# Designs tried in a protein design run: peptides against a protein of PDB entry 8PQO. Part 186

Target 1, 252 residues: chain A of PDB entry 8PQO
Amino acid sequence: VLLKEYRVILPVSVDEYQVGQLYSVAEASKNETGGGEGVEVLVNEPYEKDGEKGQYTHKIYHLQSKVPTFVRMLAPEGALNIHEKAWNAYPYCRTVITNEYMKEDFLIKIETWHKPDLGTQENVHKLEPEAWKHVEAVYIDIADRSQVLSKDYKAEEDPAKFKSIKTGRGPLGPNWKQELVNQKDCPYMCAYKLVTVKFKWWGLQNKVENFIHKQERRLFTNFHRQLFCWLDKWVDLTMDDIRRMEEETKRQ

## One batch from the design tools (peptide; made by RFdiffusion4, then SolubleMPNN)

Design b1_p25_7_s1 (from b1_p25_7, 18 letters changed)
Fold by OpenDDE base, seed 1:
Structure b1_p25_7_s1 (fold): chain B 252 residues (1-252), chain A 25 residues (1-25)
Amino acid sequence: as target 1 above (252 residues)
Amino acid sequence: MELLESYLEDLGKFYVNILLEQKKK
């Protein structure tokens, strides 16, 4: 098991992020080849548990059409079906990713707290002290180009170049995080993303767990760069606007 | 946070390769 807490600081408020995240997920999905094809929504319902109230979703990602034919033919039954269970009680969210074939031997868990701070809280997910000692804190700087793969880089999604017309935020210079402390008119938040990766196969655990973490970090980096650079597209939207957009998308 | 399919595809391809390597042993 490999645990890392990714801390993503953004020059947006916790309330703004709720809208921006939903917009950016939808937009990024539309930009991908094949769109949402192969996604099956099994459950989408409200839940309430232990004082946590939110929306529960269960989706299956069918990857059969997304892999080469030889892979599809050789893959064990259920190996290409990825289950995503999500409990969205913003500002808290939990996502659990499993696979039908691997069962308990494979787990990706992503637990996120969105806090109005600069990533200074320790053990925000309230792990036991012994468990917390094994968690690596990883800071993602959305303005740091060196954290972005060349193949992922787009100038229009570079926070170091982008300036929001509607809010005046950006561009983000090398010391943008330190400067936020002195900018009383600019909101800020941190997404504390505790990622737990388990791949319980002898001899492959470290390789697979490290690979998954690299992919998660890549995803978080690119996504939040997009979220910030798309600020002018979503900052004036309300949650009601987002809900309407989601309903319209479901009808198509 | 929802995962993008493109990243899941990369994970899936890697995962299947691991499975195939295990079958060769």
Scores: peptide ipSAE 0.210, ipTM 0.806, DockQ to the pose 0.638
Fold by OpenDDE base, seed 4:
Structure b1_p25_7_s1 (fold): chain B 252 residues (1-252), chain A 25 residues (1-25)
Amino acid sequence: as target 1 above (252 residues)
Amino acid sequence: MELLESYLEDLGKFYVNILLEQKKK
């Protein structure tokens, strides 16, 4: 088991982020190959449990069409079906990713707290001390180009170049986080993303777990760079606007 | 946010390659 807590600092408020996240997910999905093809939504319903209220989703990602033919031919039954169970109770979210073939031998859990701070809280997910001491805190700087793979880099999604017309935020220079504290009118938040990766195959555990973390970090980095650079597209939207947009999309 | 198809594709390819390597052992 490998645990890392990714802390993504953003010059947006927690309330703004709720809108921005939903917008950016939708926008990013449109830009993906197939436009969401291969995604099956099994459950999408509100839930309330132990004082937590939110939306529960169960999705299956069918990877059969996303992998080469030889992979499909050799893959065990269920190996190419990824289950995502998500509990979205913003500002808290939990996502559990499993695979039919690997069963309990494979787990990706992503637990996110969105806090109005600069990533200074320790153990925001309230792990036991024994578990917390094994968690690596990883700070993602959305303005740091060196954290972005060359193949992922787009100038229009570079926070170091982007200037928000509507908010005046950006561009984010090398010391933007330090300068942010001096900008009283600029909100900020941190997404604390505790990622638990488990891969219980002897000899492959470290390799796979580290790989998955690398991919998660890549995803978080790219997504939040987009989210910020798309600020002018979503900052004036409300949650009601997002809901309407989602409903309209479902009708298409 | 948590899963995009492009990233799932990379994960899937890697995952299946691992499975194939295990079968060869």
Scores: peptide ipSAE 0.227, ipTM 0.815, DockQ to the pose 0.527
Fold by OpenDDE base, seed 3:
Structure b1_p25_7_s1 (fold): chain B 252 residues (1-252), chain A 25 residues (1-25)
Amino acid sequence: as target 1 above (252 residues)
Amino acid sequence: MELLESYLEDLGKFYVNILLEQKKK
């Protein structure tokens, strides 16, 4: 098991982020090759458990059409089906990713708290001390180009070059986080993303767990760079606007 | 948010490659 807490600081408020996240997910999904083919939504309903209220989703990602034919023919039953269960009670969210074939030997859990701070809280997910001491805190700086792979880099998605016309935020210089403290009119938040990766195959545990964390970090970095650089596209939208957009997308 | 198709494709390909490598051993 490998645990890391990724802390993503953004010059947006927690309330703004709720809109921006949903917009950016939808936008990023539209830009994906093949669209939403292979995604099956089993459940999408409100939930209430232990005082937590939110939206529960269960999706299956069928990878059969996403892999070469010879791979599909050789893959064990259930190996190409990825289950995603998500509990979205913003500003808290939990996602659990499993695979039918691997059963209990494979788990990716992502627990996120969105807080109006600069990533200074320790153990925001309230882990036991023994567990918390094994968690590596990883700060993601969306303005740091060195954290972005060359193949992922796009100038139009570079926070160090982007300036929001609507809000005046950006560009984000090397010391933008420190300067943010002195800018009373600029909101800020941190997404605390605790990622738990478990892969119980002898000889492959460390390799796979580290690989998955590398991919998660890459995803978080690129996504939040996009989210910020798309600020002018979503900052004036309301949650009702987002809901209407989602319904319109379902009709297409 | 945390699962895009491109991300899943990369993970899926990696996972299947691991499975195939293990079967060859």
Scores: peptide ipSAE 0.199, ipTM 0.798, DockQ to the pose 0.557
Fold by OpenDDE base, seed 2:
Structure b1_p25_7_s1 (fold): chain B 252 residues (1-252), chain A 25 residues (1-25)
Amino acid sequence: as target 1 above (252 residues)
Amino acid sequence: MELLESYLEDLGKFYVNILLEQKKK
């Protein structure tokens, strides 16, 4: 098991982020080829558990059409079905990713707290001390180009170049986080993403767990760079606007 | 956060490659 807490600081409020996240997920999905092919939504319903209220979703990602034929033919039954269970109780979110074939031997869990701070809280997910001491805190700086793979880099998604017309935020210089503290008019938040990765196969555990973390970090980095650079597209939207957009998308 | 299809594809491909490598042993 490999645990890391990714802390993504953004010059947006927690309330703004809720809109921005939903918008950016939808936008990023539209930009992908295949646009949701192979995604099956099993459950999408409100939930209440242990005082937590939110929306529960269960999706299956069928990868059969996304892998080469020889892979599909050789893959064990259920190996190409990825289950995503998500509990969205913003500002808290939890996502659990499993695979039918691997069963208990594979787990990706992403637990996120969105806090109106600069990523300074320790153990925001309230892990036991023994577990917390094994968690690596990883700060993601959306303005740091060195954290972005060349193949992922887009100038229009570079926070170091973007200037929001609607809010005046950006561009984010090398010391933007420190400067933000002195800017009383600019909101900020941190997404604390505790990522738990488990892959219980002898000889492959470390390789797979580290690979998954690298992919998660890459995803978080690119996504939040997009989220910020798309600020002018979503900052004036309300949650009701987002809900309406989602409903309209479902009808298409 | 919802998973992107491309992200899952990368994970899936990697996973299947691991499975295939194990079967060859």
Scores: peptide ipSAE 0.210, ipTM 0.806, DockQ to the pose 0.642

Design b1_p25_7_s2 (from b1_p25_7, 19 letters changed)
Fold by OpenDDE base, seed 3:
Structure b1_p25_7_s2 (fold): chain B 252 residues (1-252), chain A 25 residues (1-25)
Amino acid sequence: as target 1 above (252 residues)
Amino acid sequence: MELLESYLESLGKFLVDILLEKKKL
């Protein structure tokens, strides 16, 4: 088991982020080829558990059409089906990813708290001390180009170049986080993303767990760079606007 | 946060590679 807490600081409020996240997920999905194909929604319902109230979703991603024929032929039954269970109780979210074939031998858990701070809180997910001491805190700086792979880099998604017309936020210089402390009119938040990766196959656990964390970090970095650079597209939207957009997308 | 399909696809391909590697061991 490998645990890391990724802390993503953004020059947006917790309330703004709720809209921006939903918009950016939808926008990013539109930009992908084959959007929506192979995704089966099993459950989408409200839930209430232990004082947590939100929306529960269970999706299956069928990857058979996304892999070469030889992979489909060699893959065991269920190996190309990924289950995503998500509990969205913003500002708290939890996502659990499993695979039908690997069962208990594979788990990715992503638990996120969105807080109106600069990533200074320790153990926001309230782990036991023995567990917390094994968690590596990883800060993601969306303005740091060195954290972005060359193949992922786009100038239009570079926070160091982007300036929001609607809010005046950006561009983000090398010391932008420190400068935020002195800017009373600029909101800020941190997404504390505790990522738990479990892979139990002997001899492969470290390789797989480290690889998955590398991919998660890459995803978080690119996504939040997009979220910020798309600020002018979503900052004036309400949650009702987002809901309407989602409904319109479902009808297509 | 919903996972992007491209990420899930890459994850799936990686997992398949691991499965194939395990079968060879």
Scores: peptide ipSAE 0.319, ipTM 0.856, DockQ to the pose 0.729
Fold by OpenDDE base, seed 2:
Structure b1_p25_7_s2 (fold): chain B 252 residues (1-252), chain A 25 residues (1-25)
Amino acid sequence: as target 1 above (252 residues)
Amino acid sequence: MELLESYLESLGKFLVDILLEKKKL
């Protein structure tokens, strides 16, 4: 098991981020070819548990059409089905990813707290001290180009170049996080993403767990760069606007 | 969702590749 807490600082408020996240997810989905194919939504319902109120989703990603025929023929039953269970109770979110074939031997868990701070809270997910001791804290700087793969880099998604017309935020210079403290008119937040990766196959555990973390970090970095650079597209939207957009997208 | 979907697809493909490699061992 490999645990890392990714801390993504953004010059947006927690409330703004909720809109921006939903917008950016929707926008990114539109840009992906073949979106929704092979995705089965089993459950999409509100939940209440232990004072947590939110939306629960259970999706199955059927990968049979996404792999070569020979792989499909050789794949064990359930190996090409990935389950995603998500509890979205913003500002808290939990996602659990499993595979039918791997069962308990494979787990990706992503737990996110969105806090109005600069990533200074320790153990925001309230792990046991012994467990927390094994968590690596990883700061993602959305303005740091060195954290972005060349193949992922887009100038229009570079926070170091982007300036929001609507908010005046950006561009984000090398010391932007330190400067935020002095900018009374600029809100800020941190997304604390605790990622737990388990891959219990002897000889492959470390390799696979590290690989998955690398992909998660890449995803978080690129997504939040987009979220910030799309600020002018979503900052004036309300949650109702987002819901309407989602409904319209489902009808297309 | 699609970023996640693309990620999950990639992950699934990776897992399948690992499974195939393990069967060869």
Scores: peptide ipSAE 0.083, ipTM 0.743, DockQ to the pose 0.578; fails the geometry check
Fold by OpenDDE base, seed 1:
Structure b1_p25_7_s2 (fold): chain B 252 residues (1-252), chain A 25 residues (1-25)
Amino acid sequence: as target 1 above (252 residues)
Amino acid sequence: MELLESYLESLGKFLVDILLEKKKL
């Protein structure tokens, strides 16, 4: 088991981020070819637990059509079905990813708190001290080009170059986070993403767990760079606007 | 999340590769 807490600081408010996240997810989905195929929604319902109110979803991703024929023929039953269970109670979210074949030997859990701070809270997910001491805190700086793979880099998605016309935010210089502390008129937040990865196969555990974390970090970095650079596209949108966009995306 | 869907598809392919590798061992 490998745990890392990714802390993503953004020059947006917690309320703004809710809109921006949904917009950016929808926009990214439009840019992907073949998105939405093989997704089965088993459950989509409101939930309430321990004062937490939100939406619970259970989806199955059927990958049979997404893999080569020889893989499909050789794959054990259930190996190409990925389950995603999500508890979305913004500003808190939890996602659990499992596979039917791997059962307890495979787990990806992503727990996110969105807080109006600069990533200064320790153990925001309230882990036991013994567990918390094994968590690596990883700061993602969306302005740091060195954290972006060359193949992923786009100038139009570079926070160090982007200037928001609507809000005046950006570009983000090398010391933007430190400067933000002194800018009373600029909102800020941190997404605390605790990622738990379990791959319990002898000889492959460390390799696969580290690989998954590398992919998660890459995903978080690119996504939040996009989210910020698309600020002018989503900052004036309402939740109703977002819902319409999501429905349009589902139809494509 | 639809963005996560694309990631999961990639992850699925990776997992299948690992399964095939394990079967070869």
Scores: peptide ipSAE 0.059, ipTM 0.669, DockQ to the pose 0.625
Fold by OpenDDE base, seed 4:
Structure b1_p25_7_s2 (fold): chain B 252 residues (1-252), chain A 25 residues (1-25)
Amino acid sequence: as target 1 above (252 residues)
Amino acid sequence: MELLESYLESLGKFLVDILLEKKKL
């Protein structure tokens, strides 16, 4: 098991982020080819548990059509079915990813708290001390180009170049986080993403777990760079606007 | 969530590759 807590600091408020996240997800989806294909939504319902209220989703990603034929032929039964269970109770979210074939030997859990701070809270997910001591805190700097793969880099998604016309935020210089503290009118938040990866196969555990973390980090980095650089597109939107957009996207 | 879908697709492909490698081990 490999745990890392990714801390993504953004010059947006927690409330703004809710809109921005949903917008950016929707927008990014439009740019991806084959989005939604092979996705089965089993459950999509509100939930209430232990004072947490939100939306619960259970999706199955059927990857049979997404892999080469030889892979499909060799893959064990259930190996190409990925289950995603998500509890979205913003500002808290939990996602659990499992595989039918690997069962308890494979787990990706992503737990996110969105807090109005600069990533300074320790153990925001309230892990037991023994577990927490094994968590690596990883700060993602959305302005740091060196954290972005060259193949992922887009100038229009570079926070170091972007200037929000509507808010005046950006561009984010090398010391933007430090400068942000002095900018009383600029909101900020941190997304604390605790990622738990379990891949309990002998000889492959560390390799796969590290790989998955690398992919998660990549995803978080790129996504939040987009989110920030798209600020002017979503900052004036309401949650109702987002819902309409999602409905429109589903119709396409 | 859809970004997650793309990720999961990539992950799934990777996992399948790993499964194939394991069978060879």
Scores: peptide ipSAE 0.058, ipTM 0.688, DockQ to the pose 0.632; fails the geometry check

Design b1_p25_7_s3 (from b1_p25_7, 18 letters changed)
Fold by OpenDDE base, seed 5:
Structure b1_p25_7_s3 (fold): chain B 252 residues (1-252), chain A 25 residues (1-25)
Amino acid sequence: as target 1 above (252 residues)
Amino acid sequence: MEILESYLRDLGLFYVGLLLDAALK
């Protein structure tokens, strides 16, 4: 088991981020080739548990069409089905990813708190002390180009080059986070993303768990760079606007 | 989260690769 807490600091408010995140997810989904193919939505309903109120979704990602025929023929039953269960109660979110074949031997859990701070809270997810001491805190700097793979880099998605016309935010220099503390007119937040990865195959545990974390970090980095650089596209949108965009994306 | 689709595809392909590697050993 490998736990890391990724802290993504952004020059937006928690309220703004709710719109921006949903917009960016919808926009990114539109840009994906073969989007929606092989995705089955089993459940999409409101939930309420222990004072937490939000939306619950259960999706299955069927990978049969995404792999060569010979792989599909040789793969064990359930091996190509990935389940995603998500509890969205913004500003809190939890996602659990499992595989039918691996059962308890494979788990990816992503728990996110969105807080109006600069990533300074310790154990925001309220883990037991024994568990928390094993969590590595990883700060993602969306302005740091060195954290972006060359193949992922786009100049139009570079926070160090982007300036919002509508808000005046950006570009983000090397010390933007420090400067943000002294800039009272610019809101800020941190997404605390606790990622738990379990891969219990002997001999491959550390390799696969580290690989998955590497991919998660890559995903978070790229996504939030986009979110910021798309600020002018979503900052004036309402939740109703977002809902319309989501419906349009589902049709693709 | 919809943005996970691409990630899950990549992860799935990697997972399949691991299965193949295990089968070839």
Scores: peptide ipSAE 0.032, ipTM 0.678, DockQ to the pose 0.621
Fold by OpenDDE base, seed 2:
Structure b1_p25_7_s3 (fold): chain B 252 residues (1-252), chain A 25 residues (1-25)
Amino acid sequence: as target 1 above (252 residues)
Amino acid sequence: MEILESYLRDLGLFYVGLLLDAALK
């Protein structure tokens, strides 16, 4: 098991982020080919548990059509079905990813707290001290190009170049986080993403767990760079606007 | 919900890659 807490600081408010996140997801989905194909939504309902109130989703990603024929033929039953269970109680979110074949030997859990701070809170997810001491805190700087793979880099998605016309935010220089403290009119937040990865296969555990973390970090970095650079596209949108966009995206 | 779909789609591709790697070794 490998745990890392990714802290993504953004020059947006927690409330703004909710809109921006949903917009950016919808936009990213539109840009991806084969979006929604092979996705089965089993459950999509409100939930309430222990004071946590939000939306629960259970989706199955059927990967049979996404793999070569020989892989499909060799894959054990259930190996190409990925289950995603998500509890969205913004500003808290939890996602659990499992596989039918791997069962208890495979787990990806992503727990996110969105806080109006600069990533200064320790153990925001309230882990036991013994568990917390094994968590690596990883700061993602959306303005740091060195954290972006060359193949992922787009100039139009570079926070170091983007200037929001509507908000005046950006571009984000090397010391943007420090400068943000002195900018009273600019809101900020941190997404604390505790990622738990378990891949219990002898000889492959460390390799796969580290690989998954690497991919998650890459995903978080690119996504939040997009989110910020698309600020002018979503900052004036309402939640109702987002809901309409999501519905339209699902239809495409 | 959709954020997760994008993440899971990418994760799915990674998983497929892992399966391929395991199958080819």
Scores: peptide ipSAE 0.048, ipTM 0.697, DockQ to the pose 0.470; fails the geometry check
Fold by OpenDDE base, seed 3:
Structure b1_p25_7_s3 (fold): chain B 252 residues (1-252), chain A 25 residues (1-25)
Amino acid sequence: as target 1 above (252 residues)
Amino acid sequence: MEILESYLRDLGLFYVGLLLDAALK
């Protein structure tokens, strides 16, 4: 088991982020050709548990059409079905990813708190001390080009080049986080993403767990760079606007 | 080993799209 807490600082408020996240997810999904193919939604309903209110979703991703033929032919039954269970109670959310074939031997859990701070809280997910001492804190700087793979880099999604016309935020220089503290009129937040990865196959555990973390970090980095650079597209939208956009997308 | 790596690579690419979908209600 490998645990890392990714901390993503953004020059937006927690309330703004809720809109921006949903917009950016929808936009990124549109840009992915064949996105949504093979996705089965089993459950999509509101939930209430221990005072936590939100939306629960259970999706199955059928990867049979997304992998090469030789992989599909060699894969045992259930190996290409990925289950995603998500509890979205913003500003808290939890996602659990499992595989039918791997069962207890495979787990990806992502727990996120969105806080109006600069990533200074320790153990925001309230782990036991013994567990917390094994968690590596990883800071993602959306303005740091060195954290982006060359193949993923797009100039129009570079926070170091982007200037928001509507808000005046950006571009983000090398010391943008330090300068943000002195900008009283600019909101900020941190997404604390605790990622738990388990791949219990002897000889492959460390390799696969580290690989998955590398992919998660890459995903978080690219997504939040997009989110910020698309600020002018979503900052004036309301949650109702987002809901309408989602419904329109479903009808296409 | 190579088959697993290929699978994980494809899964990773797909997951980029999935994490975006996870935010959709």
Scores: peptide ipSAE 0.032, ipTM 0.667, DockQ to the pose 0.047; fails the geometry check
Fold by OpenDDE base, seed 4:
Structure b1_p25_7_s3 (fold): chain B 252 residues (1-252), chain A 25 residues (1-25)
Amino acid sequence: as target 1 above (252 residues)
Amino acid sequence: MEILESYLRDLGLFYVGLLLDAALK
């Protein structure tokens, strides 16, 4: 098991982020060719548990059509089905990813707290001390180009170049976080993303767990760079606007 | 997150590769 807490600081408020996240997810999905194929939504309903209220979703990603025929033929039953269970109670969210074949030997859990701070809280997910001592804190700087793979880099998604016309935020220089503290008119938040990866296969555990973390980090980095650079597209939207957009998209 | 789909696809492909490696060993 490998645990890392990714801390993504953004020059947006927690409330703004909720809109921006949903918008950016939708926008990114539109940009993905062949998106939605093989995705089955089993459950999408509100939930209430221990005072936590939110939306619960259970999706299955069927990868059969995403792999070569010979792979599909050789794959064990259930090996190409990935289950995603998500509890979205913003500003808290939990996602659990499992596989039918691997069962308890494979787990990706992503727990996120969105806090109006600069990533200074320790153990925001309230892990036991024994567990917390094994968590590596990883800061993602959306303005740091060195954290972006060359193949992922796009100038239009570079926070170091982007200037928001509507808000005046950006571009984010090397010391943008420090400068942000002195800017009373600019909100900020941190997404604390605790990622738990379990891949219990002898000889492959460390390699795969590290690989998954690398991919998660890559995803978080690129996504939040986009989120910020798309600020002018979503900052004036309300949650109601987003809901309408989602409904319209579902109808298409 | 729908954006996770692209990630899951990539992860899935990698996972399939691991399964193949495991099966061949």
Scores: peptide ipSAE 0.033, ipTM 0.680, DockQ to the pose 0.615

